# Peptides against a protein of PDB entry 2FGR: the designs that were tried, part 223

Target 1, 331 residues: chain A of PDB entry 2FGR
Amino acid sequence: SSVTLFGIVDTNVAYVNKDAAGDSRYGLGTSGASTSRLGLRGTEDLGGGLKAGFWLEGEIFGDDGNASGFNFKRRSTVSLSGNFGEVRLGRDLVPTSQKLTSYDLFSATGIGPFMGFRNWAAGQGADDNGIRANNLISYYTPNFGGFNAGFGYAFDEKQTIGTADSVGRYIGGYVAYDNGPLSASLGLAQQKTAVGGLATDRDEITLGASYNFGVAKLSGLLQQTKFKRDIGGDIKTNSYMLGASAPVGGVGEVKLQYALYDQKAIDSKAHQITLGYVHNLSKRTALYGNLAFLKNKDASTLGLQAKGVYAGGVQAGESQTGVQVGIRHAF

## One batch from the design tools (peptide; made by RFdiffusion4, then SolubleMPNN)

Design b2_p23_8_s3 (from b2_p23_8, 8 letters changed)
Fold by OpenDDE base, seed 2:
Formats: sequence, structure tokens, C-alpha cells
Structure b2_p23_8_s3 (fold): chain B 331 residues (1-331), chain A 23 residues (1-23)
Amino acid sequence: as target 1 above (331 residues)
Amino acid sequence: APAATALEDASGDTSSEFGVTLY
């Protein structure tokens, strides 16, 4: 059997030129290149190709020393794995998020990531961003000549909000092809939630693809999220992403990513463009810089996620510029 | 204000490849 202690401490100086009042925000932020975390994991060989596993992982906030406490909300799973794949029990990334966020060149963190995995509708559920779920059972297939899949179900446990009686129920999965330089995936999910105390279905469809040319990687996402409400009609967002990354000088990586968020319920678009650079000082330690520009149009109020500094919205139709410069250390 | 759902880093970032084996 094995038990491994692991983690990341990622802390940055961050700036955004506008908050909700139109004022600048700056300070010490967290998780600009990778989410800061502390974890324990282990495996036990049960013989016959069967393994037991556990994983406990929580977020670290280096700017405040975890003033809100520590928990294992990132992952808290027990698993069985073998030639059949892996079954996981406990809070984790939902299969759709786990696979489809892998096409985000900014790894779903900092000011640069694809923001499609979001609560677009003021959903009242804990995980209405479609990223994780409580009470989750997940299954992941092996890779069969490139083909792989993942499936998940989360129990609602009769959680109620207002008149909604199935809050937190998730069902979803992906199919993928991962072979050499090519990756492509389709994900489908439905989550039960509430909006304004009324039952709401969060439906998600996501297509992702990437190709590694050796000298550069291209990646793309196409997503539709719908919050289906009984009253007031659907809140639909179509999100698009295209990104490129390239190695620089054997120790660096440059990233450029564009995203478009077409927010149908408010007839408004937001455009995000991010330039990132990572400089590896070692296998464990990197310096990084991110420069992001977010252009809201019309009624759009999206803000960049400068975690620990400012992650709120801006005024309708306003543009926001963000910068992060930080250190990432993995142990 | 809609709680800015912090983008939880969904990267299964294999940076968990680092670690200290305790036993």
C-alpha cells in the first residue's frame, strides 16, 4: 500500500483595472497558474489486477492562510480500479468537467481560463458551475485504441430549495478519442438545481478537441449551457474557445487563448483574450505571468477571476484588463 | 449579487505527480 502527501502553492500579485464600481483592484491573489492545493492519496494492490485507492484534496489560499478553513471539497474519493477501468465514490470533478476542461490551456484557473463551466443563471445549487458534485459515483473506462469514456451520477439526497425537490442530482458523461497528438471529446450533462426557488435543469453539451504539432498545440471548445426554468424561459449561453500554446527555449511555455460567451437570455456577448507565459525554474517551481482582456458588450457584466483580489463582475458593457504575476511550487 | 462562482480549477493537473510517499 502507499500514501502520498502532495500539493501546490500558487500565489501571485494581481491587478484588474475595473471592479463593479469602475475602480481598480490589486493585491496578493492565489491560484493563477494552478489551483493551490493540499492532498493525500494512496493505493493498495488487492491482487488479480485490482487496486483500491483513496484521494483527499482541498484548496489552499496562500494569501489569507485558509481563513475560511480547510476541507476536501476538491476531491474526497475512494476507488476501485483494474482492467475494467476505475469506479470512484465521493465528491470529485464530474466526468464532463474532468475531460472537457483538459482542452483549456489555462487549466480552468486564474484570469485566462475558459469560463463556460459557470453558473449562468444565479442557480442556487452548490455546484451550478457544472465542475464538481457531492454524492458522486463515477466510472472511467480504460483507453481502447484511443477510445475512452467517463460516466457519473450524483444523488440529490432529497435536497430542496424552495419548491425544487431534486437539487444536486447530476447525470452526465463523455466519450473521447485520445491517440498520439489528437484528442477529441463530446460531453453531455444534466444537473437539477433551483433558480428563484423553482426547479431548474442545467443542461450542458460540450465538444473539445486538441492537436499537438510538437512545435505548438492547438485546442478548442464548443459549449452550450441551458438553465431550463419553468417560469421566465431558458437561460442559454453558447461558449466558444480557441487556444494555442508553444514551448519557448526548453524551459518556457507561451499560451494564447480566445473565448466568446454568447449570453442569449440578455442578447449580449463577452470576448476574452489571454496571453500567458510560464517559466520553469525547475520541475517543481515556475514563475508565470498572465495578461487578460475581457470585453463585455451590451448587458454583459462578466469579470475576470483574479482569485484573492477580485472575482466579481463589472458594469454592463464595460471592459476589464487583468494581470497576474506569480510563483507556483509543487511538492 | 450572483456569487461569482470561483472557477474551481478543474484541471486534473497531474502536478499531483509530485508528492512524498509516507509509506
Scores: peptide ipSAE 0.344, ipTM 0.715, DockQ to the pose 0.606
Fold by OpenDDE base, seed 1:
Structure b2_p23_8_s3 (fold): chain B 331 residues (1-331), chain A 23 residues (1-23)
Amino acid sequence: as target 1 above (331 residues)
Amino acid sequence: APAATALEDASGDTSSEFGVTLY
C-alpha cells in the first residue's frame, strides 16, 4: 500500500484594468499557471490485477492562507481499478470536464483558460459550470488501441430549489481517441438545476482535439451549452477555442490561445486572446507570465478570472486587459 | 496487461508525480 502527499503552490501578482465599476484591480492572486492544491492519494494492490485507491484534494489560497478554510472539494474519491478500467465513488471532476479541459493549454486556470465550462444562466446549483459533481459515480475504460471512454452519474439526493426537485443530478460521458501525437474527444452531459426557482436542464456538447507536431502543439475546442428552462426560453452559448504551444530553448514554453463565446440569449459575443510564457527553473519550480485581452461586444459582461484579485464581470460591451506574473512550485 | 494509466488530472497537470510517498 502507498500514501503520497502532493501539492502545488501557485501565487502571482495580478492586474486587471477594469472591474464592474470600470476601475483597475491589482494585488496578490493565486493559481495563474496551475490550480494551487494540497492532496493525499494512495493505492493498495489487492492481487489479481485489482487495486484499491483513494484521492483527497483541496484548493490552496496562498494569498490569504485559506482564510475561508480547507476542504477536499477538488476530489474526494475511493476507487477500484484493474483490467476493466477504473470505478470512482465521490466528488470529482465529471468525466466530460476531466477529458475536455485537457485541450485547454492554460490548464483551466488563471486569466488565459477556456471559459466555456461556465454557469451561463445564473443557475442555482453549486456545480452549474459543468466541472465537478457531488455524489458522483464515474467509470473510465482502459485504452483500447487509442479508443477510451468515461461515464458518470451523480445523484441529486432529492435536493430542491423552488419547484425543482432533482438539482445536482448529472449524467454524462465522453468517447476519445488518444494515439501518439493525436487526441480527439466528444463529450455529452446533462445536469439538472434551477434558474429563478424553476427546473432547468443544463445540456452540454463538447468536441476537443489536439495534435503534437513535436516543435509545436495545436489544440481546439467546440462547445455548446444550453440551459433549457421550463419557463422563459433557452439560454444557449456556443464557445470556440484554438490554441498553440511551443517549447522555447529547452527550459520554457510559450502559449497562445484564442476563444470566442457566442452568447445567444443576449445576442452578444466575447473574444479572448491570451499569451502565456512558463520558464522552468527546475522540474518542480517555474516562473510564469500571462497577458490576456477580453473584448466584450453588446450586452456581454465577461471578466478574466484573476483569482484572488478580481474574477467578476465588467460593464456591458467593455474590454478588459489582464496580467499575471507568478511562481509555481510543485511538491 | 498495460497498467491502467493513472488518468491525468483534467489540466494534464502531472504535478502529482512529484508527491512524497509517506509509506
Scores: peptide ipSAE 0.350, ipTM 0.709, DockQ to the pose 0.144
Fold by OpenDDE base, seed 4:
Structure b2_p23_8_s3 (fold): chain B 331 residues (1-331), chain A 23 residues (1-23)
Amino acid sequence: as target 1 above (331 residues)
Amino acid sequence: APAATALEDASGDTSSEFGVTLY
């Protein structure tokens, strides 16, 4: 058997030029290049190619020392794996987010990530961003000639909000092709939630692809989220991402990513562009810098996610600029 | 105000290739 202690501490100085009042925010933030985490994982060989596994992982907030506490909300799974793939029980990334966020060149964190995995509708469920679920059963296939898939179901456990009686139920999965430099995936999910105390379905479809040319990597996402409401009409967002990364000088990586969020319910678009640089001081330690621009149009109020400094919205139609400079250490 | 739903960091960051095996 094995048990591994692991983690990442990522802490930065961050700035955004506008908050919801139009004022600047700056300070010490977290998770600008990778989510800061502490985890335990292990495996046991049960013989015959069967393995048991566990994974416990929580977020670290290096700016305040986890003043709000520590938990395993990132992942808390037990698993069986073998020639059939892997079955997981417990809170985790839902299969759709686990696969489709892998195309985000900013690792779904900091001021640069694809923000499509979002609660677009003021959903009242805890995980209405479509990223994780409680009470999750997941299955992941092996890779067969490049083809792989993942499926998940989360129990609602009769959680109610207002008149909604199935809050937190998730069903979803992906199919993928991962072979050498190519990755491509299609994900579908439905989550039950509430909006304004009324039952609402969060439907999601995501297409992702990447290709590694050696000298550069290209990555893209196409997503539609739809909060289906019986009253007040559907809240639909189409999100698009295109990114490129390239190695620099053998020890650096430059990243450029663009995203568009077409928020249909408010007929408003937001444009995000982020330039990132990572400088590896070692295999474990990196310096990084991110520069992001977010242009809201019309009624759009999106803000950059400068975690620990400011992650709120801005005034409607306002643009925001963000900067992060930090240290990432992995252990 | 739409609650700033913290994007729970979906960082598909590779499980740290690092770690200390305890046993």
Scores: peptide ipSAE 0.358, ipTM 0.713, DockQ to the pose 0.664
Fold by OpenDDE base, seed 5:
Structure b2_p23_8_s3 (fold): chain B 331 residues (1-331), chain A 23 residues (1-23)
Amino acid sequence: as target 1 above (331 residues)
Amino acid sequence: APAATALEDASGDTSSEFGVTLY
């Protein structure tokens, strides 16, 4: 049997030129290149190719020393794995987010990531961003000649919000082809939630693809998120991403990513463009810099996620520029 | 404004390949 302690401490100096009042924010932030984390994981060989596993992982906030405490909300799973694949029990990434966020060149972290996996509708559920779920059972297939899949179901445990029942129920999965330089995936999910105390279905469809040319990687996402409300009509967002990354000088990586968020319920678009650079000082330690520009149109109020400094919205139709410069250390 | 739910890094960052085996 093995038990491994692991983690990341990622802390940055961050700046955004506008908050909700139109004022600049700056300070020490966290998780600009990778989410800061502390974890324990282990495996037991049960023989015959069967393994037991556990994984416990929580977020670290290096700027405030975890002032709100520490928990294992990133992952808290027990698993069995073998030639059949892997079954996981416990809070984790839902299969759709686990696979489809892998096409984000900014790893769903900092001011540069694809923001499609979001609560677009003021959903009242705990995980209405479609990223994780409580009470989750997940199954992941092996890779069969490139083909792989993942499926998940989360129990609602009769959670209610207002008149909404079944809150927190998730059902979803993906199919993928991963072979050499090519990755492509289709994900489908439905989550039960509430908006304004009324039952709401969060439907998600995501297509992702990437190709690694060796000299550069291209990656793309197409997503539709729809909050189907019983009253007031659907809240639909179409999100698009295209990114490129390239190695620089054997120790660096440059990233450029564009995203478009077409917020149909408010007939408003937001455009995000991010330039990132990572400089590896070692296998474990990197310096990084991110420069992001977010242009809101019309009624759009999206803000860059400068975690620990400012992650709120801006005034309608306003543009926001963000910078992060930081250190990532993995142990 | 609805608080933008912070994107939690969903990537299986290769940094999880690092660690200290305790036993």
Scores: peptide ipSAE 0.352, ipTM 0.709, DockQ to the pose 0.610

Design b2_p23_8_s4 (from b2_p23_8, 9 letters changed)
Fold by OpenDDE base, seed 1:
Structure b2_p23_8_s4 (fold): chain B 331 residues (1-331), chain A 23 residues (1-23)
Amino acid sequence: as target 1 above (331 residues)
Amino acid sequence: APAATALEDAAGDISSEFGVTTY
């Protein structure tokens, strides 16, 4: 059997030029290149190609020392794996987010990531961003000549909000092809939630692809999120991303990513462009810098996610500039 | 049969490459 203690401490100085009042925010932030975390994981060989596993992982906030406490809300799973693939029980990334966030060149964190995995509708469920679920059963196939898939179901446990009686139920999965320089995936998910105390289905469709040319990598996402409300009509967002990364001098990586968020319910678009650089001081330690521009149009109020400094919205139609400069250490 | 590679956190999670392991 084995037990591994692991983690990441990522802390930065961050700045955004506008908050919801139009004022600048700056300070010490977290998770600008990778989400800061502490985890325990282990495996047991049960013989015959069967393995047991566990994974316990929580977020670390290096700016305040986890003043709000520590928990295993990132992942809390027990698993069985073998020639059949892997079955997981417990809170985790839902299969759709686990696969489709892999195409985000900013690792789903900081001021540069694809923000499509969001609560677009003021959903009252805790995981209405479509990233994780409680009470989750997941299955992942082996890789068959590049083809792979993942499926998940989360129990609602009769959680009620207003007239909604199935809040937190998830069903979803992906199919993928991962072979050599090519990765491509299609994800489908539905989550039960509430909006304004009324039952709402969060439907998600995501297409992702990447290609590694050796000298550079290209990556892209196409997503539709739709909150289907029983009363008041649908809240639909179409999100698009295109990114490129390239190695620099054997010790660095430069990244450029563009995203468009077409928010149909408010007939408003937001444009995000981010330039990132990572400088590896070692295999474990890196310096990084991110520069992001977010242009809201019309009624759009999206803000850059400078965690620990400012992650709120801006005034409608306002543009925001963000900077992060930090240290990432993995252990 | 090749051992089912533990699904690396599909995000290329650098945390999979590091840690202190006890047996």
Scores: peptide ipSAE 0.298, ipTM 0.724, DockQ to the pose 0.154
Fold by OpenDDE base, seed 2:
Structure b2_p23_8_s4 (fold): chain B 331 residues (1-331), chain A 23 residues (1-23)
Amino acid sequence: as target 1 above (331 residues)
Amino acid sequence: APAATALEDAAGDISSEFGVTTY
């Protein structure tokens, strides 16, 4: 059997020019290029092509030394894998987020990522962003000539919030084609939650694609999220992303990504544009810089996610500029 | 406290390439 200790420490100096009061925020932030983490994983060969596995992973907050404690909320799985694919039991990324966030050139972290995987409706569930689930069973197929899929179900375990009786139930999956320079995927998910103490369905559909031209990569996402409420109507957001990345001088990568968040319930749009650069000092250590612009329109109050410094909203219709400069180290 | 929507780096698991392994 094997056990691997692994992790990432990613810490930055971050700045945003506006908070909810219109004031600037700056300080030491975390997870600007990759989420800081500590993990244990291992495998056992059971013979006949069957393997057992485990994975335990928690977030690290380098700015405060994990003042709120440490847990394995990133992943806590046991698995069986073989020619049939992989079955996982335990808290993990839901199959839809695991696949469809792979088209985000900012890897779903820092001030630059696609923010479509969000709690758009003040949902009261723990994972109403559609990223992870408790009590999850997942299955991932092998790749068959490019075609692959993943499916997941999370038990609600009779979790209640107000009158909602199935909170935390997830069902979802994706189909994908991954062959050479091309990747394309379609994901569908439903999560049961509550909004204002009332049962609410979080429905999500996401289309992603990327193509690697060698000299540059293009990537795109199309998403619709709906919080279906019994009272007050649906909270619908259509999110769009287009990004490009290119290698620079054999040791660097430049990234440019645009996103649009069309928030239908408030008839308001937000535009995000991010320029990123990563400079590899080694295979394990990189310097990085991110520059992001978030333009809210009308009633939109979205903020950039400068974790450890400021991740709140801004005043309605206000624009925010964010900067992160940091070090990432993997071990 | 509103659960900070932790954007979770799902895609860039560079940590899978590293680590100290024991047998």
Scores: peptide ipSAE 0.304, ipTM 0.711, DockQ to the pose 0.467; fails the geometry check
Fold by OpenDDE base, seed 5:
Structure b2_p23_8_s4 (fold): chain B 331 residues (1-331), chain A 23 residues (1-23)
Amino acid sequence: as target 1 above (331 residues)
Amino acid sequence: APAATALEDAAGDISSEFGVTTY
């Protein structure tokens, strides 16, 4: 059997020009290029092509030394894998987020990522962003000539919030085609939650595609998230992303990504544009810089996710500029 | 590699490429 200790420490100096009061925030932040983490993983060959696996992974906060503690909330799975694919038991990325976040050129982290995987409705469930679930069973197919799929179900375990009795139930999956330079996927998910103590379905549909031209990669996402409330009508957001990345000088990567968040319940849009650069000092160590601009319109209050410095909203209709400059080290 | 490693590698998660392994 094997056990691998692994991790990433990613720490940055971050700035945002506006918080909820209109004031600037700056300081030391975390996870600007990759989410900082510590993990243990391993496999056991059971013979006949069958393997057991485990994965335990938690987030690291390098700015405060994990002052709120350490946990395995990123992933805590046991698995069986073989010619049939992989079955996982435990907290993980839900299949939809695991596949569809792969089209985000900012790796779902820092001030530049696609923010579509969000709690758009003040959902009261612990994972109403649609990223992870507790009590998850997942199945991933092998790749069959490019075609692959993943499916998941999370038990609610009769968790209640107000009158909602199935909070935390997830059902979802994706189908994908991954062949050479092309990736394309469709994801569908439903999660049970509560909003204002009332039962609410978080429905999600996401389309993703990317193509690697060698000299550049293009990537795109189309998402609709809908919180279907029993009372008060649906809270719907349509999110769009288009990004490009290119290698620079054999040791660098430049990224440009645009996203639009059309928040239907408030008839308000937000526009995000991010320029990123990663400079590899080695295979393990990189310097990076991100510059993001978020333009809120009308009643939109979205903020950039400068984790460890400021991740809150701004005043309605305000624009926010963010900068991160940091070091990523993988071990 | 487990489908996990392949999916993480496909996601560009550099944590799959590194680590200290014991047997």
Scores: peptide ipSAE 0.277, ipTM 0.726, DockQ to the pose 0.173
Fold by OpenDDE base, seed 4:
Structure b2_p23_8_s4 (fold): chain B 331 residues (1-331), chain A 23 residues (1-23)
Amino acid sequence: as target 1 above (331 residues)
Amino acid sequence: APAATALEDAAGDISSEFGVTTY
C-alpha cells in the first residue's frame, strides 16, 4: 500500500482595473496558473488486476495561510479500479466538468479560464457552477481505441431550499474520443437546484475538442446552460471558447484564448480575451504571467476571477482588465 | 454578493506527477 503527500503553491501579484464600484484592486492572489492545493492519495493492489484507491485534496490560500480553514472539498474519494475502469465514491469533479474543463488552456483557474461552468441564475445550490458535487458516485471507462466515457450520479439526500426538493442531485456524463493529437467530447448534465426558493433544473450541454499540431495546440468549447425555472422562464447562456497554445524555446508556453458568453435572459454578451505565458524554471517550478480583457455589453456584469484580490462583478456594460504575475511550485 | 464560485483545475494536472510517497 502507498500514501503520497502532494501539493501546489501558486501565488501571484494581481491587478484588476475595476471592481463593482469602478475602483482598481491589487495585491497578492492565489491559483493564477494552477489551483493551489494540498493532498493525500494512495493505492492498494488487491490482486487479480483490482486496486483500491483514496484521494483527499483541499485548496491552499498562500496569501492568508488558509485563514478560513482547510478542508478536502476539492476531492474526497475512495475508489475501486481494474479492467472495468474506475468507480469513485465521494465529493469530486463531476464527470462532465472533469472532462470538458480539460479543453480550457488556462486550466480552469486564474483570470484566463473559460467561465462557462458558472452559476448563471443566482442558483442557491452549493455547486451550481456544475464543477463538483457532494454525495457523488462516478464511473470512468477504460480507453477503448480512443473511445472513453464517464458517468456520475449525486444523491440530493432530501436537501431542500425554500419549496425546492432534491437540491444537489446530479446526473450526467460524457462520451469522448482521445487518440494521438485529437481529443473530442460531448457532455450532458442535469443538476437540481433552487432559484428564489423555487425548484430549478440546471441543464448543461458541452462540446469540446482539441488538436495538437506539435508546433501549436488548438482547443475549443461550445456550451449551453439552462436554468429551467418552474416560474419565470428559462435562464439560458450560450458560451463559446477558442484557444491556441504553443511551446516557446523548450522551457516556455504561450497561450491565447477567446471566450464569448451570450447571456440570453438579459440579452447581453461578454467577450473575454486572455494572453498567458508560463516559463518553466524546473519540472516543479514555473514563473507565469496572465493578461486578460473582459468586455461586458449592455446588462452584463461579469468579472475576472483574480482569486485573493478580486473575483466579484463589475458595473453593467463595463470592461475589466486583469494582470497576474506569479510563481507556481509543485511538490 | 453571489460568491463568484471560482473555477478549479481538472483532475490529472501537474500535481499528479509529483509528491512524496511512503510505502
Scores: peptide ipSAE 0.297, ipTM 0.708, DockQ to the pose 0.516

